Peptides against a protein of PDB entry 3OGK. Designs and how they scored, part 122

Target 1, 307 residues: chain A of PDB entry 3OGK
Amino acid sequence: ATPDRLSRRFPNLRSLKLKGKPRAAMFNLIPENWGGYVTPWVTEISNNLRQLKSVHFRRMIVSDLDLDRLAKARADDLETLKLDKCSGFTTDGLLSIVTHCRKIKTLLMEESSFSEKDGKWLHELAQHNTSLEVLNFYMTEFAKISPKDLETIARNCRSLVSVKVGDFEILELVGFFKAAANLEEFCGGSLNEDIGMPEKYMNLVFPRKLCRLGLSYMGPNEMPILFPFAAQIRKLDLLYALLETEDHCTLIQKCPNLEVLETRNVIGDRGLEVLAQYCKQLKRLRIERGADEQGMEDEEGLVSQRG

## One batch from the design tools (peptide; made by RFdiffusion4, then SolubleMPNN)

Design b1_p20_1_s2 (from b1_p20_1, 10 letters changed)
Fold by OpenDDE base, seed 5:
Structure b1_p20_1_s2 (fold): chain B 307 residues (1-307), chain A 20 residues (1-20)
Amino acid sequence: as target 1 above (307 residues)
Amino acid sequence: MEKLKKRREYLEELRKKRRL
């Protein structure tokens, strides 16, 4: 459908999801120019979709101007913005969104490519938002944002239930975890091995309701930090964990309520056997090709099973 | 140590490639 046709047909539209390029485009299987600019859609949203509260752009080109227009047009009516694997914007566009959309509940930019100018967008979000439920910039590279702003968000947003971040040192997030009392999901961070301090993460205190987890670079030495609450874990993202087959077996045995597992082929047949034995509630399994096969991940490296 | 470092580097590269 074209933007103009959509608004005429559905003037009271509350939620819009637009998909640009398919996943295959990431592997150069589709021409680079095969994908939509959001501009014509943002124009239509701004002019005609006055009840729109949720916008999801997937694999689209999004400019700062597009974000600014969207932000100003929807303002506090915008509850959800998902920039899912998008490109073309900078942190100025994000700043516009959080400045104008102060009641935003879901902000996602997972796997988006952008130019980072500063950390002002996260600071502005921290200073003014109290509505946030989901913050997701997983698989992004922010170097100029402050973990203190994340802590402030957790303190101010009582309904914050899901946070996915880039490569923050996990120890810098101690304040965040203490503040995020209602957090159910956390993904990202960075666990950094220190031979001189093998137990440096053992005193980490996670939010009491945490049940969906993906810690980046978690190795067998850090894995025990999960054991106190492993029985409440419902989802594990082990894609970026540094666990071998036996480590997977050890962890899986401690997670009898696991519903979703995402991992690499390093789990092996043994890990799958253990998973079948101990995780009777499993609903979804995702296995990706890992570094054990030093090949490029392509779509053939993904096995997704839904129970 | 070396194996884990190499694996980490690979995972970091994989993450970068996914964001492009």
Scores: peptide ipSAE 0.074, ipTM 0.779, DockQ to the pose 0.605
Fold by OpenDDE base, seed 2:
Structure b1_p20_1_s2 (fold): chain B 307 residues (1-307), chain A 20 residues (1-20)
Amino acid sequence: as target 1 above (307 residues)
Amino acid sequence: MEKLKKRREYLEELRKKRRL
């Protein structure tokens, strides 16, 4: 579809999702006429799609100018922006979005590639937004943002239900978790093992409604922090956990209400058997290969064709 | 400990590669 045809056919469009090319092609010199740039769509949105509230760009090239134009055109009418696996922008573009779209409910930049200039975008979001429901910069690398701004967002946004972050030290998020009273989903962070402090995370208090969880680098020593609310867990992301087959079995047995599991082949046939036995409400299972293939797997940590 | 460190480094590399 062309932008011009879209506005003529659907002048009252409220939600737009555009999918670009496969990510592997994002670094190739793509002709400007490739449908990978959002620019012509942002122009059309700005001029003709005055009821648009939700924008989802997937694997698109997005410039700061595109974000600035979108922000100014939609302002407080923009409820959802998803930059899913996008590239070409900087944190200045994000700053423009949060400055002009003060009632945004969903802001996603999961797996996007960008240049980080500063942490001002998150600070501005913290200072002015009270509407945020979903914040997702999972699988991104921000070094200049403050966990204090995340805490401020949690305090000010009472409808905040899902937050996915990069590699924040989990202990820096204690204030955030305390403030995020309605949080149902959390993914990311970093659990850092300290040999001198094996109980470093044992006093970590999670939001009471938390039921969808994915902690990065969670090992068997940290896993017990989930046990007090394991029966409440409905979704686990273990893709970046440091759990062995036996650890998976231990955790799964404690999660009888699990509906979604994402993990690696390290779960093994044994873990799948335990999953089938204890998780009768399971709706979705994702098993990824590759993370354990570097010869560090014990023979038990493989999913066979029999499983 | 050393095994966990190596696994962490590998997972970090895998995460970085997925972001490219």
Scores: peptide ipSAE 0.087, ipTM 0.781, DockQ to the pose 0.566; fails the geometry check
Fold by OpenDDE base, seed 3:
Structure b1_p20_1_s2 (fold): chain B 307 residues (1-307), chain A 20 residues (1-20)
Amino acid sequence: as target 1 above (307 residues)
Amino acid sequence: MEKLKKRREYLEELRKKRRL
């Protein structure tokens, strides 16, 4: 499909999803210049797609200029921007988006690679947005953003229901969780074990509606923080948890309403048996191969072909 | 994939640190 034909065929298009490089490009099998630039599409959006409110770029090259053009062209009509596994932009491009698109409801840059200049984009979002429902910069490397801006967003955006973040210390997000009264989904953060303070996370108060969760680096010592609301959990992302097979079994038994589980091979056949026994509402199971396969001497941590 | 890899590498490092 060419950009120029899109507007002619669909002048009233509200949602556009573009996929750039296929997975094969991740193996350097496809030249970097292969059809991956959003520029011609942004030009078409700017000129001809006047009803477009949702844009999803997946695995594309996105420049700051592209983001700036998109931001100015769509302004407050842009409700959704997803930069899914994109690259080529800086935080200046993000700043342009949040500056001009003040009514954006979904902002995603999950797994995107960018140059971080400052944290101004999140600050600007915090200062001016009241419409945000979904914020997702999961698996990104932001180091200059403030958890206080995240708290401000939670306070100002009453419809905020899903937030996925990078490696914030979870204790720095206490104010965020307190403010995010309608939050249903949280992923990311960082749980850092302190042998001298084993209970440092036990006083962590989660939003009352939280039912989709993926805490990064959650180990067996931190896992009990979920127990008070484990029966409410419908989705768990354990891809970045530090749970062994037995820990999986312990947690799964406490989550009878679990609908979606994402984990690593460490769940093992035993974990799958426990899952089948206790999680009768399970709809989706994703098991990824972890690098853990090399370190797990225990046969129990392998999912067999029978599982 | 690269970010997932980096995150996994970090998990491995964290696991090592927790076992010490």
Scores: peptide ipSAE 0.055, ipTM 0.736, DockQ to the pose 0.070
Fold by OpenDDE base, seed 4:
Structure b1_p20_1_s2 (fold): chain B 307 residues (1-307), chain A 20 residues (1-20)
Amino acid sequence: as target 1 above (307 residues)
Amino acid sequence: MEKLKKRREYLEELRKKRRL
């Protein structure tokens, strides 16, 4: 569909999701520019889609100018922006979004590629937003943002329920976790093993409602930090965990209410057996190939334990 | 994509370091 045809057919559109590159682009089988530019769509949104409150761009080229135009056109009416695996923008574009869309509830840039100029966008979000429910910059590389701004967001946004971040040192997020009283989902961070201080993470206090979790670089030494609330865990993202098969078995046994598991083939047949035995509520299993194990096919599917 | 690859490579490197 062309942008103009969309607006003519659906002038009262509230939610738009555009997909650029197909999944095959993940394997470099499709040129980077195949996703197309969002510019024509942003123009159409600005001119004709005056009720649009949710925008999801997936695998598209997004410029700072596109973000600025979108921000100004929708302002406080924009509740959701998802830049899912997008590219072409800088943190200036993000700054424009958070500056103009002060009532944004969902901001996602998961797996997006961008040029980082500064951390001002997160600071601005922290200073002015009280509506945020979902913040997701998972699998991004921000080096200039402050964990203190994330803490401020948690304090100010009482409805904040899901936060996915890049490689923040988990200890820098202690204040964030304390402030994020309603947080149900957390993914990302960085657990950095210190041979001289093996228990440095044992005193981490997680939000009481936390039930969807994916700690990056979590190894067997850090895994016990989950045990006090493992029974309430419904989703685990172990794609970036440093867990072996036995560690998976140990953790899975402690998560009887697990509904979604994302992991690598390192889980092995043993881990799958344990999963079947202990996780009777499992709805979705995603197994990705790790570099270490060339042999198992990636099975991404709904694993019904009833079948 | 490149970021995911780098993160995976780093994860593997971290695994190797933890085994040492």
Scores: peptide ipSAE 0.054, ipTM 0.733, DockQ to the pose 0.068

Design b1_p20_1_s3 (from b1_p20_1, 12 letters changed)
Fold by OpenDDE base, seed 1:
Structure b1_p20_1_s3 (fold): chain B 307 residues (1-307), chain A 20 residues (1-20)
Amino acid sequence: as target 1 above (307 residues)
Amino acid sequence: MERLEERRKFLDEERKRRRL
């Protein structure tokens, strides 16, 4: 579909999702006419889609100018922006979004590639937003943002229910977790083993409503921090955990209400047996390849049981 | 410990590959 055809057919469109080409085709060899740029769509949004509240770009090229135009055109009417696996922007574009769209509820840039200039965008969001429900910069690399701004967001945004972050040290997020009283989902962070302080994470307190979780680099030594609320866990992302088969079995046995599991082949047949035995509410299982299978062409098994 | 380090390296590489 072309932007012009969309606006003519749906002038009152509230939600738009655009998908670019798959990543294998998205390397810098994209001809200008490929339709992978959001620019013509942003122009159309700005001119003709005045009711648009939600924008989702997946695998698109997005410039700072595109973000600035979108931000100014939609302002406080923009409730959702998802830059899913996008590229071409900097943190200046993000700053424009959070500066102009002060009532944004969902901001996602998961797996996006960008140039980081500063941490001002997160600071601005922290200073002015009280509406945020979902913040997701999972699988990104931000080195210039502050955990304190994330804590401020948690204090100010009482409806904050889902936060996915990059490589923050989990101990730097203690204040965030204390402030995020309604948080249901957390993914990311970084658990770092310290031989001199094996129990450094044992006193970590999570939000009481937390039920969807994915801690990066969680090993068997850190895994016990989940045990006090494991029965509450409904979704686990173990794709970036450092758990062996037996560790999976141990954790799964403690999660009888698990509905979604994302893990690697290290779970093994034994882990799958334990999963079947203890997790009777399981709806979705995703198994990705691990380090040990770098040579085997086995297909990513997505088992979705639609009950 | 060595296996955990290898796995961490693999996971880091996977993260990098997903960002490309």
Scores: peptide ipSAE 0.156, ipTM 0.821, DockQ to the pose 0.536; fails the geometry check
Fold by OpenDDE base, seed 2:
Structure b1_p20_1_s3 (fold): chain B 307 residues (1-307), chain A 20 residues (1-20)
Amino acid sequence: as target 1 above (307 residues)
Amino acid sequence: MERLEERRKFLDEERKRRRL
């Protein structure tokens, strides 16, 4: 579909999702090939799609100018912006979005590649937004944003239910977790093992409604922090956990209400048996390949072709 | 300990690959 045809057919469009070509194909796109760029779509949105509240770009090239135009055109009418695996923008573009779209409810940049100039975008969001429900910059690298701004967002946004972050030290998020009273989903962070302080995370308090979780680098020593609320966990993302087969078995047994599990082959056939035994509400299972496929001559920790 | 470090490195590389 072309942008022009879209507005003519659907002038009252409220939600738009555009999927670009796979990233490998995007590098071969000549600038004249609009198929990878959001620019012609942003122009059409700005001119003709005056009821658009939700925009989702997946695997597209997005410039700061595109974001600025979108921000100014939609302003407080923009409720959702998802930059899913996008590239070509900087934090200046994000700043424009949060400055002009003060009632945004969903802001996603998951797996996007961008140039980080400063942390002003998160600060501006913290200072002015009270509507945020979903914040997701999972699998991104921000070095200049402040955990304090995330805490401020949690304090000010009472409807904040899902937050996915990059590599924040989890202890820096203590204030955030205390403020995020309605948080149901958290992914990301960084658990850093300290051999000298095995109980480093034992006093970590999670939001009471937390039921969807994916902590990065969670090992067997940190895993017990989940046990007090494991029975309420409905979704686990263990793709970036440092758990072995036995650790998976231990955790799964404590999660009888688990609906979604994302993990690696390290769960093994044993872990799958335990999952089948204890998790009767399981709806989705995702098993990805792990490091263990290269080295284990031993059958333990691999999912067999029969499993 | 060595296995955990290797696994961490692998996971970090996988995270980087997904960003590319």
Scores: peptide ipSAE 0.127, ipTM 0.810, DockQ to the pose 0.544
Fold by OpenDDE base, seed 3:
Formats: C-alpha cells, structure tokens, sequence
Structure b1_p20_1_s3 (fold): chain B 307 residues (1-307), chain A 20 residues (1-20)
C-alpha cells in the first residue's frame, strides 16, 4: 500500500502499524531498495490522517526529523508510539516526541537501535506526562537516563501498568517500585550476584498488582524474591534469566496461575512436564534457542520432539 | 558462579544480536 492511498481510503484511521524489512534483510536476502523508511508515511500522517492516535513502526528506519514531524503533527492526540526494532534516530527524536505529545499513553522503543545523546527525553517525560500507561525500552542501551526519572514517572502517572527497561541495577529501582502502585508488568533490570551479600535482593518490595514479569539475569539465588507472590504470577519472561532446568521446575511449581511462559530450551523436557503438571491455565508457551546452549554440555537442557 | 557469568555474557550477546 502507498501512504496516499491509505488516507484516501481510510481518512478516519486511528491506528497504523507498518512493518519494515524482515530480519532476513539483515543477511542481505532482501534488496536494499526495499522501502523501510517511515518518512513518506509520516508525511501522510501529518497531512491527511488527522484522527491517527496510534502509530507502530516495526523494523523501520526512523529519523529524528520523522519523529519531530510526527510529534508536531499529532501533538496531544498521539496516544501510542511504538518504535519496535527501529533504527536511525537519536534521543533528540525521543525528546521531540515527549515534548510535543504530552498525553502519550504508550511509548515503546523495544530492541530499537539509536544514538544516545543524553537522558533529557526521560526527564522531560517525567516532568510533564501524567497519562503514561506503558513504557517499554526493553533490550535497549540507555546509559544516560536516570532511575529517578522513572520513579517520577511512576509517581505522576497513576495509570502506569507496564514498564519494561534496560539493564538498570534492580536496587536502583526500589523507589520506582514503591511509587508504581498500579504496576502489573515489569521486565528488564539487572540482577547482579554478590557472594558477599547473598540476600541483597531479598528485601525488594514489588508492586502489589505485579503479575507479569521478566527479571534479567535472575539466577537461582535471586529467584526466591518471587516466591511471596508466585501464586499471582500470570506471565513469566525467563528469556534472559540464568535459570537451569531444575530452577525452572522449582519456579514453575510455585506459579499455578501461569498463563504465559517465555523461556529458552534450557527448560528441557523435565521442565515441560512440570509445566504441564502445575500450570493448567497456560495459554502461551514460547521456547527460544539460547546462545547459552553452546556453553551448556548438559543434555538435560534440551527440549526433544517428545516434549 | 563462573557458569552463571558466562551464561550472562551469552545472554547479553543474544540480546544485542536481536536488535535491528
């Protein structure tokens, strides 16, 4: 479809999702001339799609100019922006979005590649937004943003229900968790084992409504922090956990209300058996092949065709 | 501990490779 054809056919369009080059393009399997730039779409949005409130770009090239144009064109009418696995922008583009779109409810840049200039975009969001419901910069590399701004967002945005972050030390997010009273979903952070302080995470207080989570680098020593509320867990993202097969079994047995599990094949056939036995409400199971398999000689960490 | 650190490295590399 062309941008101009879209507006003529759907002048009252409220939600747009565009998919750029598939992952296969990373292997030079798709010609370079395959359209992946959002620019012509942003132009069309700006000129003709005046009711558009939700924009989702997936695997597209997005410039700061594109973001600035989108921000100014939609302003407070923009409720959702998802930059899903996008590239080509900097934090200046993000700053423009949060500066002009003060009522944005969903901001996602999960797995996007960008140039980080500063942390001003998150600070601006913290200072002026009260509408945010979903913030997701999972699997991104922000080094200049402040956990304090995340805490401020949690205090100001009472409808904040889902937050996914990069590799913040979890202890730096204590203030955030205390402020995020309505948070239902959290993914990311970084759990760092400390032999000298094995219980450093045991006093973490999670939001009372938390039921969907994925703590990055969670090992068996940190896993017990979930046990007090394991019965209320509905979704686990264990893709980036450091759990072995037995650890999976231990955790799964404590999560009888689990509906969604995302993990690596380290769960093994044994983990799948335990999952089937204890998680009768399971709706979705995602098993990925992990990079850690190359280091795991243990046959027990494989899902067979029988499992 | 050493095994977990190595796994952390692999997982970090995997996370990076999944980006566009």
Amino acid sequence: as target 1 above (307 residues)
Amino acid sequence: MERLEERRKFLDEERKRRRL
Scores: peptide ipSAE 0.071, ipTM 0.777, DockQ to the pose 0.660
Fold by OpenDDE base, seed 5:
Structure b1_p20_1_s3 (fold): chain B 307 residues (1-307), chain A 20 residues (1-20)
Amino acid sequence: as target 1 above (307 residues)
Amino acid sequence: MERLEERRKFLDEERKRRRL
């Protein structure tokens, strides 16, 4: 579909989702630049889609100029921006978005690749936004953003319900968790084992409504921090947890209200049996093959065709 | 490499480190 055909047919369009490069492009099966640029779409949005409040770009090339144009064209009417697995922009583009779209409710850049110039975009968001409901920069690498800005966002955005972050040390997020009173979902962070301080995370206080969780690098020593509220957990993302089969069994037994589980093949048939026994509300199970499993011949860490 | 692959590699390295 061409951008011009879309606007002519749907001038009152409020939500647009574009998918660029198919998965086949990841294998060099199609030209790298095939249908990947958002530029013609941003031009069309700016000129003809004046009611558009939600934009989702998936696997597209997005420049800072594209983001700046989009930001200025939609301003406070932009409620949702999702840069899902996008590339080609810098943090200057993000800064433009948060500067001009001060009422944005959903900002996602999950698995996007970008050049990080500074942490100003998150600071600007913290200073001016009070509308944010969903912030997601999961599976991104930000080194120049401040956990303090995340805390400020939590304090100022009373409707903040879902936050997914990169590799923040979880202890740096203590202030954030205390401020995020309505947070229901958290993913990311970094749990870093310290041999000298095995209990360093045990005093971590999570938001009272937290029910969807995925802590990166959570091992068996850190897993007990979930036990006080495990009964209220509805979704677990264990894709980036450092849990073995036994650890999965231990955690699953404590989550009787689990509805969604995402994990690796390390759960094994044993973990699936425990899941079936204890998690009667389970609606969705996602099992990925980990890169780590290519070397583990341990039969218990494999999901068979029976599971 | 997709950042996912890099993170998985890091996860693998971290897992190895925790097993030592």
Scores: peptide ipSAE 0.150, ipTM 0.746, DockQ to the pose 0.071

Design b1_p20_1_s4 (from b1_p20_1, 10 letters changed)
Fold by OpenDDE base, seed 1:
Structure b1_p20_1_s4 (fold): chain B 307 residues (1-307), chain A 20 residues (1-20)
Amino acid sequence: as target 1 above (307 residues)
Amino acid sequence: EEKRAARRAYLEAERKARRL
């Protein structure tokens, strides 16, 4: 489909989702005419899709100019922008979005690849936005953004319910968690083991409504921080946890209301048995392959095809 | 501890690879 055909058929379009080709095609020289660029679509949005409030680009090439044009064209009418596994932009493009789209509710750049120039985009968002509900830059690399700006966002955005971040030290997010009173979902951060202070995270206080969680690098020493609210956990992302089979069993037994589990094959058949026994509300299970398949690790850490 | 470090390194490498 061409952009012009879309606007002619659906002039009152409110939501647009564009998908580029799978990443296997990104390794091949994508011809300019491949349609992986958002530019012609942004042009069409700017000119003809005046009711568009939600834009989702997946696996697309997005430039700063594209983001700037989109931002200026939609301004405060833009409620949702998702740059899902996109590339080609910098933080200048993000700055344009948050500067012009001051009422944005959902901002996602999960798994996107970009050049980081500064942390101004998050600062600008913190200074001017009060509408944000979902912020997701999970699986990204930001080194220049401030956890203080994230705290400010939490304080100012009363409807903030889902936040997914990169590798922030979790202790730097204490102020954020305190401010984010309505937060239901958190993913990312970084739990960093300290042999000299094994209990450094034990006093971490999470938002009271938190029920969807995925902490990065959570090991068995940190896992107990979840126990006070494990019964309210509905979604657990353990893909980047450092838990063994027995740790999985321990945690799963404490999560009787679990609906979604994402984990590695380290859960093993034993973990799946425990899951079946204790998690009667389970709706979705995702098991990915882990590093453990390369090591002579214990047969217990493998999920059989019969599990 | 060494096992934990190795697992972490693998996960970090996987994350980086998924962003390319």
Scores: peptide ipSAE 0.569, ipTM 0.938, DockQ to the pose 0.566; fails the geometry check
Fold by OpenDDE base, seed 5:
Structure b1_p20_1_s4 (fold): chain B 307 residues (1-307), chain A 20 residues (1-20)
Amino acid sequence: as target 1 above (307 residues)
Amino acid sequence: EEKRAARRAYLEAERKARRL
């Protein structure tokens, strides 16, 4: 579809999702004519899609200028921006978004590639936003953002329910977790084993409503931090956990309300048996290949309980 | 310990590769 055709057909469009090329093509190999650039769409949004409140770009090239134009065009009417696996922008573009779109509820840049200039975008978001419900920069590399800004966001955004982050040391997020009283979903962080202090994470306090979780690099020594609320866990992302088969069995047995599990082949047949035995509400199972089994194909199984 | 470190390194490399 062309941008001009879209606006002519749907002048009152409120939500737009655009998909670029699959990842098999490097972002720099997206031809201009393939619709990989958001620029013409942003132009059309700015001129003709005045009711647009939700934008989702997936696998597209997005410049800072595009983000700036979008931000200024939609301003506080923009409720959702998802830069899903996008590239071409810097943190200046993000700064423009959060500066102008102060009522944004969903901000996602999961798996996007960008140039990080500073942490100002998160700071600005922390200083001015009170509407945020979903913040997702999972699988990104931010080195210049502050966990304190994340804490401020949690304090100010009472409707914040889902936060996915990069490789923050989890202990730096203690203040965030304390502030995020309504948080239901958390993914990311980094659990870093310390041989000299194996229990350094045991005193972590998670938000009371937390039920969807994916902690990066969680091993068997850290896994017990989940046990106090394992019964309320509905989704586990173990794709980046450091759990063996037996650890999976141990954890799964404690999660009788598990609906979604994402893990690696290390779960094994035994883990699957335990899953079937204890997790009667399981709806989705994703098993990816791990380091140990380079040869097993990714099996995404939708387990529908036809009971 | 070595196995855990190796697995972590693999996962970190995988994450990095997904972002490139």
Scores: peptide ipSAE 0.560, ipTM 0.935, DockQ to the pose 0.528
Fold by OpenDDE base, seed 2:
Structure b1_p20_1_s4 (fold): chain B 307 residues (1-307), chain A 20 residues (1-20)
Amino acid sequence: as target 1 above (307 residues)
Amino acid sequence: EEKRAARRAYLEAERKARRL
């Protein structure tokens, strides 16, 4: 489809999702006319799609100029922006979005690649937004943003229900968790093992409604922090956990209301048996391959046709 | 401990590779 055909057919369009080519094709060797640039679409949105509230770009090239044009064209009418696995922009583009789109409810940049100039975009969002429901910069590399701004967002955005972040130290998010009273989903952070203080995370207090969780680098020593609310967990993302087969079994037994599990083949046939026994409400199971498939000869970490 | 560190390093490398 072309942008011009879209606007002519659907002038009252409220939601647009565009998918580009796989990322491997987005690098310097691809001709400009490959159709992966959002520029023609942003032009069309700005001129002809005046009711558009939701924009989702997946695997697209997005410039700061594109984001600035989109921000100014849609302003407070933009409710959702998803930059899903996009590239080509900087934090200046994000700053433009949050400056002009003050009522944005969903902001996603999961797995996007960008140049980080500063943390001003998150600070601006914290200072002015009260509408945010979903914030997702999972699997990104931000080094200049402040956990304090995330806390401010939680305090000001009472409808905030889902937050996915990069590699923040979890202890720096204590204030955020205390402020995020309605938070249902959290993914990311970083649990960092300290041999001298194995219990440094045991005093963490999570939001009372938290039921979808994916903590990065959670090992068996940190896993007990989930036990007080394990019965209310409905979704677990263990793709970046540091759990063995037995650890999976221990955790799964404590999550009888689990509906979605994402994990690696380390769960093994035994973990799948435990899952079937204790998690009768399971709706979705995703098993990805782990690192050790090349080296682990032992049966405990493999999912077979028997499981 | 060494095994945990190696697994973490692998996961971090995987994350980086997904962003490229």
Scores: peptide ipSAE 0.566, ipTM 0.937, DockQ to the pose 0.552
Fold by OpenDDE base, seed 3:
Structure b1_p20_1_s4 (fold): chain B 307 residues (1-307), chain A 20 residues (1-20)
Amino acid sequence: as target 1 above (307 residues)
Amino acid sequence: EEKRAARRAYLEAERKARRL
C-alpha cells in the first residue's frame, strides 16, 4: 500500500504497523525507493491521519527528523510508538518524542540501532510522563541513561506494567522494583556472578505482581531468587539465561502456571519431559539454537523429534 | 566456570549481532 491510499481508505485509522525489508538489506546499497524509510508515512500521518494513536515501525529507517515530525504532529494523541528493529535515529529523536508526546503509554525501541548522544530522553520521560504502561528498550545499547530515571518513571507512572531494559546491573534496579508496584513484566538487566559473594542477589525484592520475567545472564546460583514467586510465573524468557538442562528442570518444576516459555535447545528432551509433566497450562514454547550445538559435546542439550 | 563464561560471551555476541 502507498501512504496516500491509506488516508483515503482509512481516514479514522487509529493503529498503523509498517514492516520494512529484512535487516540484511539495510546494510547493502539500498535504493532510496525500496520502501524502508518511514518519511513518506510520517508525512501522511502528519497531514491526514489525525486519529492515529499507535505507530509501529518494524525494520524501518527512521531519522530524528521523522521522529520530530511525528512527535509534533501527534503530540499527546500518540499513545504508542514502537521502533522495532529500526535504525537511523539518535537519542535526540527519542527526546523529541517524549518531549512532545507527554501522554505516551507505550514506548518501544527493542533491538533498534541508534546513536546515543545522552540520557536526556529517559530523564525527560521521567520528569513529565505519568501515563506510561510499557517501556521496552530490550536488547539495546544505552550507556548514558540512569537507573534513577527508571525509578522515577516507576514512581510516577502508576499504570506501568511492563518494562524491558538493556544490561543494567540488577542491583541498580532495586529502587525501580520497589517503586514499580504494578509491574507484571520485566526483561533484561544483568546478573553478574561474584564467586566471592554467591548470594549477591538473594535479597532482591521483585514487584508483587511480577509474572512475566526474563533476566539476562541468570545462572544456577541466581535462579533461586525466583523461587519465592515461581508459582505465579506465567511467562519465562530464558533465551539469555545461563542455565543448563538440569537447571531448567529445577526451575520448570517450580512454575506450574507457566503459559509461555522461551529458551534454548539446552532444555533438551529431559527438560521438555519435565515441562510436559509440571506445566499443564503451557500455551507457547519457543526453542532457539544455542552456542553448544557448535561443540558436539553435551548430547543432553539436544531436542529430538520426539517432542 | 569457563563454560559459563563462554556461553555468556556467545549470548553477548549474539545480542550485538542482532542489533547490526
Scores: peptide ipSAE 0.569, ipTM 0.937, DockQ to the pose 0.559; fails the geometry check

